# Ledger of designs, part 9: peptides against a protein of PDB entry 5OK6

Target 1, 215 residues: chain A of PDB entry 5OK6
Amino acid sequence: ELPGLDSQWRQIENGESGRERPLRAGESWFLVEKHWYKQWEAYVQGGDQDSSTFPGCINNATLFQDEINWRLKEGLVEGEDYVLLPAAAWHYLVSWYGLEHGQPPIERKVIELPNIQKVEVYPVELLLVRHNDLGKSHTVQFSHTDSIGLVLRTARERFLVEPQEDTRLWAKNSEGSLDRLYDTHITVLDAALETGQLIIMETRKKDGTWPSAQL

## One batch from the design tools (peptide; made by RFdiffusion4, then SolubleMPNN)

Design b1_p9_1_s2 (from b1_p9_1, 5 letters changed)
Fold by OpenDDE base, seed 5:
Structure b1_p9_1_s2 (fold): chain B 215 residues (1-215), chain A 9 residues (1-9)
Amino acid sequence: as target 1 above (215 residues)
Amino acid sequence: MIAPEDGYE
C-alpha cells in the first residue's frame, strides 16, 4: 500500500530519518540509481498519483558491472549516478515500489575516517594468496578502516591455517616489489592498500625460519 | 614460493 505522495516525500527526504539525516558509523545505507530516484521525486512532487511519472520498481541495473557478482561499476559518483538512503528510507521505497526481481540491494556501511563519516561505496578488494601458491587467489573485501590484523586473520581463515602456525603478510607494491606489513594495528587505508592489490600470506616453517629468508 | 626477483623491504 502506497502512502500519500506528500507522506512519501516527508519520509524519504527529511533530515531526521531520511536522505538528509546525519551519518553514523556502522549504520547501513543503500544506493538508489539516480534516474529512478529523480523520477520518484517528480512523481511525488507532482501531486497526481495517477501520473505517467510513476517510477515503477527500483532498478539499479545501470550501477552494476555484471549480474553475476553484482559488482558496482567503477567511478560511480554520488549525486550523479546514485543517491544514498538510510536503511529505513530504503525499506520504505522497496515496500512501496518493489525492487527489480533478482537484483540485490546495494547495501554499504558508514565508516569513520579522520574528521568525517562516509558511506563506503567501494570497499577494498584484496587478492589474498599463500607464499607457496601464488596462483590461487581469494578475493576478499575489506573496509578501509579494517586493520591489517583483520586482513591477516581473514587470510588465515581462508587458507585454513592452524592456530599454532605463525603467519605474516606482504603487499606487492606498485613497483612490483614486496613490502612487509609489519604493523598489524594500522588500517587498510593507512597501509595504502588498493583494490586488486596482491597480499601474500607467508607461513613460518616448522624449523622456525621464514620462507622469504631463504631466498 | 615468493620469487626472489619480487624483492623485499
Scores: peptide ipSAE 0.008, ipTM 0.564, DockQ to the pose 0.164
Fold by OpenDDE base, seed 4:
Structure b1_p9_1_s2 (fold): chain B 215 residues (1-215), chain A 9 residues (1-9)
Amino acid sequence: as target 1 above (215 residues)
Amino acid sequence: MIAPEDGYE
């Protein structure tokens, strides 16, 4: 049973779990397609539960570029294409209205940037490769706030690098050259890594030399 | 080995 319209409004907009609640790093937020949300707003503000403005099931279809991997379309803008709701609010709406069958929730995390809390709608997808096999990439998602060290560890894990093997990272830059990622403590953001960027994991040779030194 | 054409900086 749907809660009263006023109750819905309070829970989603003004409640402890409301849309405008403070962001907290690590929390999950969810995207809701803007049109649906606006229709919901109109519905609950209309005061008539039997109104033709009933929004129906949540349907984020227009936010997805595919229904296989459920990737978001590029360039979506908060407030224009979608709204962000904290987990509790999202779950309320889903419980009240349902989610389109087969459609996954669009969950994103709050990240802490130097001067702002932000829901990271678009994590960075890096193409991880080995120096000796550039044609075999592993696409891995990273937060802008993840360290280069995490990228390296992830690469090592994906490529099953043994603990005793030394590795380092290169990033292919926009000019096509490779930049060493020397500092593993800086973030993906600090390193200016972007989605689709090739990250090359170089493994030290048994003789102690680096393959790149031979070039 | 990393392709020479990729360059290094």
Scores: peptide ipSAE 0.008, ipTM 0.584, DockQ to the pose 0.171
Fold by OpenDDE base, seed 2:
Structure b1_p9_1_s2 (fold): chain B 215 residues (1-215), chain A 9 residues (1-9)
Amino acid sequence: as target 1 above (215 residues)
Amino acid sequence: MIAPEDGYE
């Protein structure tokens, strides 16, 4: 059952728990397609629960580039293509109106950047490979705020590297050359890593030499 | 550039 229209508006738009609430690092927020949200606003502001402005179920179809992997279209803009809601508000709307059949929620995390907190709508997807098998990649999603150390640990885990084996990372740059990721404490953002970028994990030889040193 | 042939077996 739908709550009263004024109650819906207060619940979703209030500054403490609604759309305008402060961002908190690590919290989940959800994308709602802008047109649907505007229709909802019109509905609840109209004052008639039986009006023809009923928005129906949430439909984020226009935000997706495909219905297989449910990847977002590139270049979506907050306030134009979508609105962001905190988890509580999102779950209220879903409970009241439903979500289009088969569509997953578009959940994103709040991240802490040096001077701002933001919802990370587009995390970085890296292609992790081993230096001796460039054709076998693991696509892994990372936050811009994740460390290169985490990327390395993730690569080690995916490739089942033994704890005693020493590894290091290279990033294939836009010029096609390889840049060493020396500092594992910097972030994915600091390293300017981008979605689709190839990250090569090099494993140290038993003789203590690196494969790349022989090239 | 790392060559696959220079890696671990």
Scores: peptide ipSAE 0.008, ipTM 0.569, DockQ to the pose 0.361
Fold by OpenDDE base, seed 1:
Structure b1_p9_1_s2 (fold): chain B 215 residues (1-215), chain A 9 residues (1-9)
Amino acid sequence: as target 1 above (215 residues)
Amino acid sequence: MIAPEDGYE
């Protein structure tokens, strides 16, 4: 059952543990649709628990572009389209008001970028393919802070590459040419990889030559 | 195995 309106406000908006709390790398935050959140604010600030301003269950439907993969719409803006809440605050709201039936929470992670923490609302979705079968892609999500090494390991796993097989990565650039990803220690961000970008895993031949050397 | 010359582990 709903706690008192003042208690709700303190739990969700308190700067130490609520919406305004500091970001910490690795922690989960959740998106709440802006209009719902504003309605909730109006409700709890109104002082009448039986008010017609009751927000109802959380409904993030307008943030999704599809109800199959539950992908977010592109170009959503914090403070305009959604509000970010830490896990504790999100779970309180869900427990009090519920979440629209069948709708998943929109959970995102705080990442550490140079000199700043950020909730990564849009991780990078890469299209992983093998050099010898460009028609069979695996879409995999990566953080901007993930290393190219992780991308390579993930590709090897998805394509069931044996441990003794040598592999390397190419990225298809905006001009349609292929750029080698030489350094596996740099991040997805450093490599400027983007959602929808094709990443080609090349496997070394048994004779010790690379397929690309023949191009 | 990943070839060292390719910058991978």
Scores: peptide ipSAE 0.007, ipTM 0.535, DockQ to the pose 0.045

Design b1_p9_1_s3 (from b1_p9_1, 4 letters changed)
Fold by OpenDDE base, seed 2:
Structure b1_p9_1_s3 (fold): chain B 215 residues (1-215), chain A 9 residues (1-9)
Amino acid sequence: as target 1 above (215 residues)
Amino acid sequence: MIAPENGWE
């Protein structure tokens, strides 16, 4: 059953717990398509629950580029294409109106950047490969705030590298050359890694030499 | 360093 219209407005738009609440690192927020949200606003502000302004179920279809892997379209803008809601508010709306059948929620995390918190709508998708087979990749998502060390550990795990094996990373740059990722303590953002970028894990030889020494 | 197309050994 739907709560009263004023109650809905207070729950979702409340500055302490609703849409306008402060961002906190690690929390989940959800995207809602802008047109649907504006229709909901009109509905609850109209004061008539029987009005023709009823928004129906949440439908984020226009935010997706496909219905196979449910990737977001590129270049979506907060306040223009979507609004962000904290998990509690999102779950209220879903419970009241439902979500379009078969459509997944668009969940994103708040990240801590040096000067601000933000919802990371577009995490970085990297192509992890081994130095001896660039055609066999593992696509993995990382936060801009994740360390290069985490990227390396993830690559080691995906390629089943034994703990005693020594590994290091290279990034293929836009010029087609390799940049060595020396510092594993810097972030993906600091290293300027981008979605679709090839990240090459090199494994040290048994003789103690690096394969790249021959390049 | 330029990366070989298929990688290196």
Scores: peptide ipSAE 0.384, ipTM 0.927, DockQ to the pose 0.867
Fold by OpenDDE base, seed 3:
Structure b1_p9_1_s3 (fold): chain B 215 residues (1-215), chain A 9 residues (1-9)
Amino acid sequence: as target 1 above (215 residues)
Amino acid sequence: MIAPENGWE
């Protein structure tokens, strides 16, 4: 059963777990399509539960580029295309109105950046490859706050690199050249790595030389 | 460094 309209408004907008609550690193937030949310606002502000402004079930279809992998469209903007809600508020709305059948929730995490907390709507998808086979990639998602060290460890795991083998990373830049990722303690953000970027894991030869030394 | 299109050995 739906709560009273004033109760809905207070719970979602003005509650301790409402839309305006402070962001906290590691917490889950959810995307709601903007037009649906505005329809809901109009409904609860109208004061008539029987009004024609009833929003129906949550439908985020316009935020997805496909219904197979449920990837978000590129270039979505908060406040224009979607609204961010904390987990509690999202779950209330879903319980009251439902979510479109077969559609997954769009859950994202709050990350800590140097000066702000932010909901990371677009994690970075990197194409991990080996230096000797650039055509065979593994797509892996990383947070902008993840270290280059984590990217390297992930690449080693995906390619089943033995512990005794020494490895390092290169990033293919927009000019088509390779930038060496020397510092493994900096973040994906600090390294300016982007979605779709090729990250090349180079494995040291048994003779102690690097394959790239021959280039 | 300019990467070969298919990689290097």
Scores: peptide ipSAE 0.379, ipTM 0.923, DockQ to the pose 0.869
Fold by OpenDDE base, seed 1:
Structure b1_p9_1_s3 (fold): chain B 215 residues (1-215), chain A 9 residues (1-9)
Amino acid sequence: as target 1 above (215 residues)
Amino acid sequence: MIAPENGWE
């Protein structure tokens, strides 16, 4: 059952728990397609529950690039293509109107950047490879706030590297050359890693030498 | 450093 229109508006738009609430690192927010949200606004502001402006089920189809991996289209803009809602507000809307059949929610996390919080709509997708087989990549998503150490650990896990094996990372830069990722404590953001970038895990030889020493 | 197309050993 739908609550009253004024109640819906207050629940979703209030400054304490609604769309305009402060961002908090680690919390989940959800994307809502802008046209649907505007239709909802018109409906609840109209004052008639039986209005022809009823928005129907939430449909985020236009935000997705594909319906297999449910990846977002590139270049979406907040306020133009979608609206961000905190988890509580999203769940209310879903409970009231439903979500289009088969569509997953578009959940994103608030991240802490220097002096600002933001919803990370586009995490970084890195192509992880081994130094001896650059053609076999594993695509893995990372937050901009994740450390290079986490990228390295993730690569080791994905490639089933044994604990006793020593490994390090290289990043292929825009010029096609390789940059060593020496500091594992800096973030993906600090290292300026980008979506689609090739990250090469090099494994140390048993003789204690690095394969790249031959280059 | 420029890596070979297929990597290195």
Scores: peptide ipSAE 0.375, ipTM 0.922, DockQ to the pose 0.889
Fold by OpenDDE base, seed 5:
Structure b1_p9_1_s3 (fold): chain B 215 residues (1-215), chain A 9 residues (1-9)
Amino acid sequence: as target 1 above (215 residues)
Amino acid sequence: MIAPENGWE
């Protein structure tokens, strides 16, 4: 059932549970395409449920670069391209208006940065490879707040590395050279890793030497 | 260090 227009407004745009609520680390927020949201605002503010301003189902098509991987377009800006809603508000809108058939929700997490919470709209996509085969990559998303240790563990899992095998990471830098990721306790952000960056997992040889020692 | 095109052994 579609609630009254005033009730919809109060449920979605409020400081406690709606669009204006404070961000909390670990919570899920959802992107809503701006034009749809503005149409909804106009509809509920108009006071006429039978108005021609009825927004229809949520359609985030313009936010996606493709309908295969459902990746977001690059360079989207909050307030210009999309609005962020907390999970409760998003679920209300979906229940009231529906979501375009086949489209996944655009769920993102609140992350904690030094003195700032933000919704991480663009997690870092890293290309994980093994040192002996740079052409076979696993693309994996990481939060900027994830540790290098997590990147390493993820690489080990993707490449089915046995627990007894020792591994370490290299990052290919903008100059085309390799930088060792020595400190596994720093974050992806601290290491300045970027989307599309090649991260190379090196596996220690049985003789106890590293393959890169020959370079 | 410069990585070989296909990696290293």
Scores: peptide ipSAE 0.379, ipTM 0.923, DockQ to the pose 0.872

Design b1_p9_1_s4 (from b1_p9_1, 4 letters changed)
Fold by OpenDDE base, seed 5:
Structure b1_p9_1_s4 (fold): chain B 215 residues (1-215), chain A 9 residues (1-9)
Amino acid sequence: as target 1 above (215 residues)
Amino acid sequence: MVAPADGWD
């Protein structure tokens, strides 16, 4: 059953637990397509539950580029294409109106950057490869706040590298050259890694030499 | 250190 329209408004838009609440690192927020949200706002502000402004189920179809992987379209803008809701508010709206059948929720995390909290709508998608098999990529998402050390560990896991094997990373830059990722403690953001970037995991040879040192 | 792109056999 739908709560009263004023109750819905207060529950979703309040500054403490609703849309206007402060961002907190690690919290889940959800994207809602802007037109649906605006229709909901108009509905609850109109004061007539039987109004033709009833928003129906949440439909985020326009935010997706595909219905297979449910990837977001590139270049979506907060306040233009979507609004962000905290988990509680999202779950209320879904419970009241439903979500379009088959669509996943668009869950994103709040990340802490040096000067700001933000919802990370676009995590960095890296193409992980081995130095000796550049044609076999593993696409993996990382936060901008993830360390290069995590990227390396993830690459090692995906390629089933044994714990005793020594590995290091290279990033293919925009010029097509390879930059060595020396510091594993810096973040993906600090390393300026971007979506679609090729990350090469080099494995040390049994003789203690690196493959790249012979080139 | 920059490695050449074509050297990863």
Scores: peptide ipSAE 0.015, ipTM 0.586, DockQ to the pose 0.345
Fold by OpenDDE base, seed 2:
Structure b1_p9_1_s4 (fold): chain B 215 residues (1-215), chain A 9 residues (1-9)
Amino acid sequence: as target 1 above (215 residues)
Amino acid sequence: MVAPADGWD
C-alpha cells in the first residue's frame, strides 16, 4: 500500500534523511530522471491519490545511451536531467512505484574532493594495457579520488602479475607521448587522467632493465 | 622525460 501523500513527501524531501540531506563520502546515491520526479512532486502535492498525475514506475530510459551496458549519456546535469536521492529515499520510491522493467538502478558514490563532497556521476574509465601487448586492453572504472597506486594494483591483478615482478605505469597523452606516473600516492584527478585514456603497465625485465629504457 | 611510444622492446 502506498503511504499517504504527505508522508511520501516528508520521507523523500525531508532535509534530514531525504534529497536535501548532507552528502557523506562513501555513501550511495541514486539518479532519478527529472520528468518522473516532477510528476511525483505534482502527484504528492496535489493531495488526491486517485489523481491523473500518478507518476507510474520510475523510468530512467532517457538517461541511458544504451540498454546493453546501461551507460549514462554524457553531459547530464543535476537538477535539469536528473535528481539525486540518498539510498533510503530511492528504496522508498522503488518500493512504492517500482522501477521500469529491465532497467538497473543508477547508483553512484559520494566522493570527497579537497573542498566539496560530490556524487561522482561520471567515474573515469581507463584502458589498461601491457607494454608488450598494446592491442589487449582492460577497461576499468576508477574514482577521480582513487590513487595511481590503486590503478597499478588493479593492472597487476588484471594481468596476473606475480608479486615479485616490478611494474610501473605510463599514461598516453593526446599527442601520442607517454608520461610516466612516478608518484603512486596522487589521485587519478591529480594525474589528470581522463576517460578512454590508455594506461600502459611496464614490467621490468629479468636482467633488471626496463623495456622503455633506450639502449 | 617523455618516452616515445615506439620504444617498447
Scores: peptide ipSAE 0.008, ipTM 0.564, DockQ to the pose 0.319
Fold by OpenDDE base, seed 3:
Structure b1_p9_1_s4 (fold): chain B 215 residues (1-215), chain A 9 residues (1-9)
Amino acid sequence: as target 1 above (215 residues)
Amino acid sequence: MVAPADGWD
């Protein structure tokens, strides 16, 4: 049932589960298209439930670049293109107004950066390849807070590397050279890895030498 | 050591 307009406003904006609540690492937040959210604000602030300002179903269509993979458009800005809501507030709005048929929710996680908690709207999409087959890339998403060790384990799993095989990573930089990812304990952010970046998994030869040592 | 990207033989 749709609650009273003042109750909706308090629940979404000022409640313990409202938009202004503190971020907590690992929590789920959801994107809502800005124009829909502004229409909802106008509706609940107007005080008339029968008004022509009723927002209808949540429609995030303008945030997606495609309706096949449901990827977000690049360069979306919080407060301009979308609003972030905590899971409880999102679920209230969906229960009250519905979500446009066939659209998935845009769920994102709160991450902890060295001095800031933020919702990670754009995880890093890395192109994983093997040193001996650069033409076969696998796109995999990582958090900026994920370790290089996780990237390496994920690459090993994706390429079905045997446990006894020794592997290491290289990143192709903006200059086209390869930077060795020596420290596996640093994050994707600390390594300055970016979406679309090529990550090369090198496998040690049976003779104990590395392919890159012959270059 | 920075290897050139085209150098994987």
Scores: peptide ipSAE 0.009, ipTM 0.563, DockQ to the pose 0.331
Fold by OpenDDE base, seed 1:
Structure b1_p9_1_s4 (fold): chain B 215 residues (1-215), chain A 9 residues (1-9)
Amino acid sequence: as target 1 above (215 residues)
Amino acid sequence: MVAPADGWD
């Protein structure tokens, strides 16, 4: 049953547990399409539950680039295209109004950067390849806060590399050259890795030589 | 040391 309009407003917009609550690293937040959210605000502020301003089910269709992989459009802006809600507020709205049939929730994580917490709306999508088969890529999402060591472990797992095999990473830079990722303790952000960037996993030969040492 | 992209055997 839909709660009273004042109760809805307080539950979603309160500064302690609603939209205005402090961000916490690792917490899940959800995107809501801005026009739907503004329609909901107008409805609950109008004071009439039977108003023609009823927002209907949550519909995030305009935020998606495709309905196959449910990728977000590029360049979406908070406060213009979408509103961010904490998990509790999102689940209340879905319970009260529903979500458009077949649409997934747009869940994102709060990350901690050196001076700020933010909701990471756009994780980095890297193209992982092997040095000997550049034509077979695995697209994998990483947080900007993930280590290069995690990228390397993920590449090893995707390519079924045996534990005894030595591997290292190279990033293709904007000039088309390959930069070796020597430090595995730095983050994806510190390494300045970007979405769509090619990451090459090199595997050490059985003779103990590296394929790239012949270059 | 920048490795050329085309040189992986």
Scores: peptide ipSAE 0.008, ipTM 0.567, DockQ to the pose 0.383

Design b1_p9_2_s1 (from b1_p9_2, 5 letters changed)
Fold by OpenDDE base, seed 4:
Structure b1_p9_2_s1 (fold): chain B 215 residues (1-215), chain A 9 residues (1-9)
Amino acid sequence: as target 1 above (215 residues)
Amino acid sequence: PIYPSAFGK
């Protein structure tokens, strides 16, 4: 049985545990399609649980660009296309109304940026390749807050680089040329890396020289 | 500048 409408409203909109709760880095939040949420709001505000405004199951279909990988459409905007709910609120709604069959939750993490906390709806998806095989890429998601060092480690792992092998990263810039990612301590954000950007992992040659040195 | 294609040459 659904909780009382007022109870639902309080639970979901509660400033301490609901939609307006403070963001905390590392916490999971969930996207809810805006229209559904508005319908829910209308429903619980209407005072009649048998109202025709009953929202039905949560359906985020319009937020997805595909039903295979369940990737979000590009350019979605909070407050326009979706609302963000903390995990507790999301789980309540799912328990009350259900989630469309086969549709995964859209879970995202709160990240800590220099001056703000935000739910990272769009992690950076980088194309990782080896310098000697540009045709074989690994697409990997990174947080804007992840370090370049993590990107490098991830690349090494994906390409099964031996611990003794020395590697470094290049990023293809907007001009099509390569910029070295010298500082591995800066973040993906600091390095201004963007989704779809090509990242080349260069492996030092056995003779101790870098392939790029000959270019 | 170095371009990606240079690595393949």
Scores: peptide ipSAE 0.533, ipTM 0.940, DockQ to the pose 0.609
Fold by OpenDDE base, seed 2:
Structure b1_p9_2_s1 (fold): chain B 215 residues (1-215), chain A 9 residues (1-9)
Amino acid sequence: as target 1 above (215 residues)
Amino acid sequence: PIYPSAFGK
């Protein structure tokens, strides 16, 4: 059974535990399609649980570009296309109204950027390949706050590189050439890596030379 | 500059 309308409003819009609570790095937040949320607001503010303003189940269909991989459309804007709710508030709404059949929740993490916390709606998807087999790629998602070192470790893991093997990364730039990622301590953001960008993992030869040294 | 296509040559 649905809680009272005033109780619903307090649970979801409460500034301490609801939509407007402070962001904390590492926490999960969820996207809710704006029109559904506005309908819910109208419903709970109307004061009549039997009104025609009942929002029905949460439906985020318009936020997705496809129903296969459930990727978000590009260019969505907070406050215009969706609202962000903390995990507790999201789970309340789902328990009260349900989520459209077959739709996954749109979960995102709060990240710590210089001088700001934000929900990372669009993490970076990189194409990881080995220098000697450019045709076999692994698409892996990273936060803008992840280090290049993590990208390298992830690449090593995906390609089953032995611990004793030495590896390094190259990124294909906008000119189509390769920039070596020398500093592994900078972030994906600092390195200006973008979704769809090709990242080549180079493995050092047994003779101690690098394949790129001959290019 | 090095290009991706240079690897494997």
Scores: peptide ipSAE 0.542, ipTM 0.942, DockQ to the pose 0.619
Fold by OpenDDE base, seed 1:
Structure b1_p9_2_s1 (fold): chain B 215 residues (1-215), chain A 9 residues (1-9)
Amino acid sequence: as target 1 above (215 residues)
Amino acid sequence: PIYPSAFGK
């Protein structure tokens, strides 16, 4: 059952888990399509539960570019295209109004950046390949705050690299050439890696030489 | 500079 309109407003906007509460690193927030949210606001502020402004179930369809992988459209803007809600607030709305059939929730994490926290709406999707088979890629999602070391470990795991094999990474730059990712302690953000970028995992040869040394 | 295609050689 739906709670009272005033209760809904207080819970979502001003409650302990309200829309305006401070961000906390590692916590989950959820996207809600802006027009639905505005309709909900009008409904609960109108004071009439039988109002024609009833928003219906949450429908985030316009935020997705595909219904296969449920990827977000590029260039969405907070406050214009969607609002962000803490997990508790999102779950309240879903319990009250439901979510459109078949749609997954759009869950994102709060990340810690220098001097700021933000909900990472667009994590980085990298195309991981081996140096000796550039045509076989694995698309993997990373946070901007993830280290290059994690990217390397992830690549090793995806390609089932044995522990004794030595590996390193190259990133294809905008000029089409490769930049060596020397420091594995810097972040994806520090390395300025972007979605769709090709990352090549080079495996050291048994003779101790690197394939790239012969190029 | 090194290019991805060079690895295939």
Scores: peptide ipSAE 0.361, ipTM 0.903, DockQ to the pose 0.635
Fold by OpenDDE base, seed 5:
Formats: sequence, structure tokens, C-alpha cells
Structure b1_p9_2_s1 (fold): chain B 215 residues (1-215), chain A 9 residues (1-9)
Amino acid sequence: as target 1 above (215 residues)
Amino acid sequence: PIYPSAFGK
């Protein structure tokens, strides 16, 4: 059952709990396709619940590059392609209008950057491989704010590395060579890691030497 | 410089 049009507007657009509320690190926000949202705005501002401007169920289809992995299209822009809503507002809209069948919500987290908070729409997807099997990759998503240490721990987990085994990371740079990620305390952002970048986990040999030492 | 292809040698 739909609330009154004015009530819908107040719940979604207000500065306390709606679209205009301040960002808080760690909170979940959701993407809504811009055209649907604009139609909703027109509907609730029109004052006629029986208007032909009824938006129907939320459909974010145009934001996805495919309906298999549900990955977002590259280069989407806030305010042009989508709007961001806090969890409460998103759940209200879904409750009122529904979400297109089979379509997942596009949930993203607020991250803390040096000077600002932002919704991280595009986390970094890294290709994790072992040094001795470059053909078997694990694609893993990381926040720009995640540490290189977390990337390393994640790689160790994915490749079932035993706790006693020592490992380190290399990143393939734009020149095609490998840069050692020495400092595990810096972030993915600090290391300038990008989506699709190859990250090689090197495991120390039983003799205590590193495979790369002889390269 | 080290290249990915160098691993495995």
C-alpha cells in the first residue's frame, strides 16, 4: 500500500533520513536508475495518485552491463545515470513500488577518504594469482580504503595458504613489469591499484628463498 | 625489471 504522495516525498527527499542526508562511513546506500527516479518525482509532485506518471517497479536494468554477473556499466555518473539513496529510503521505495523480478539491489558502502566521505560505486576488482600458476586467477573486489595487507590476507585465503607459509605481493604496472608491494599498511588507493590489475602472490620456498630472487 | 612471464622459470 502506497503512502500519500506528500509523505513519500518527505520520506525519500529529506535531509535527515532521505537522499540529502549526510554520508556516514560504513553505511549502505543504493543506486536507483535516474529515469525511474525522475518519473517517481514527477508522480509524487503531481498530486494525482492515479496519474499516468506512475513509475512502476524500480528497474535498474540500464545500469548493468549484463544480467549474469550484475556488474555495473563503466563510467556511470551520479545525477546523470543514477541517484543514491540511504538504506531506509531505498527500502521504502522497494516496499512501495517493488524491484524488477530477479534484479539485485545495487548496494554500495560509504567510504572515508582523506578529506571526504563518498559512496564507493566502483570498488576495485583485482586479479589474484599465484606466482607459479598465472593462468588460474581469482577476481576479488576490494575497497579503495582496504589495505594491501587485506589484499594479501585475502589472496592467502583464496589459495588456501597455510599460516606458516610466507607470502608477498607483486602488482603488474602499466609497463607490464612487476612492482613489489612492500608496504602492506597503505591502501589500495595509495598503491594506485586499478580494476583488472594483475596481483601476483609469491610464496616463499621451503628452502627459505623467494622464487623471484633468481629472476 | 621483473615480468610476470619470468615466474615459473
Scores: peptide ipSAE 0.543, ipTM 0.943, DockQ to the pose 0.617

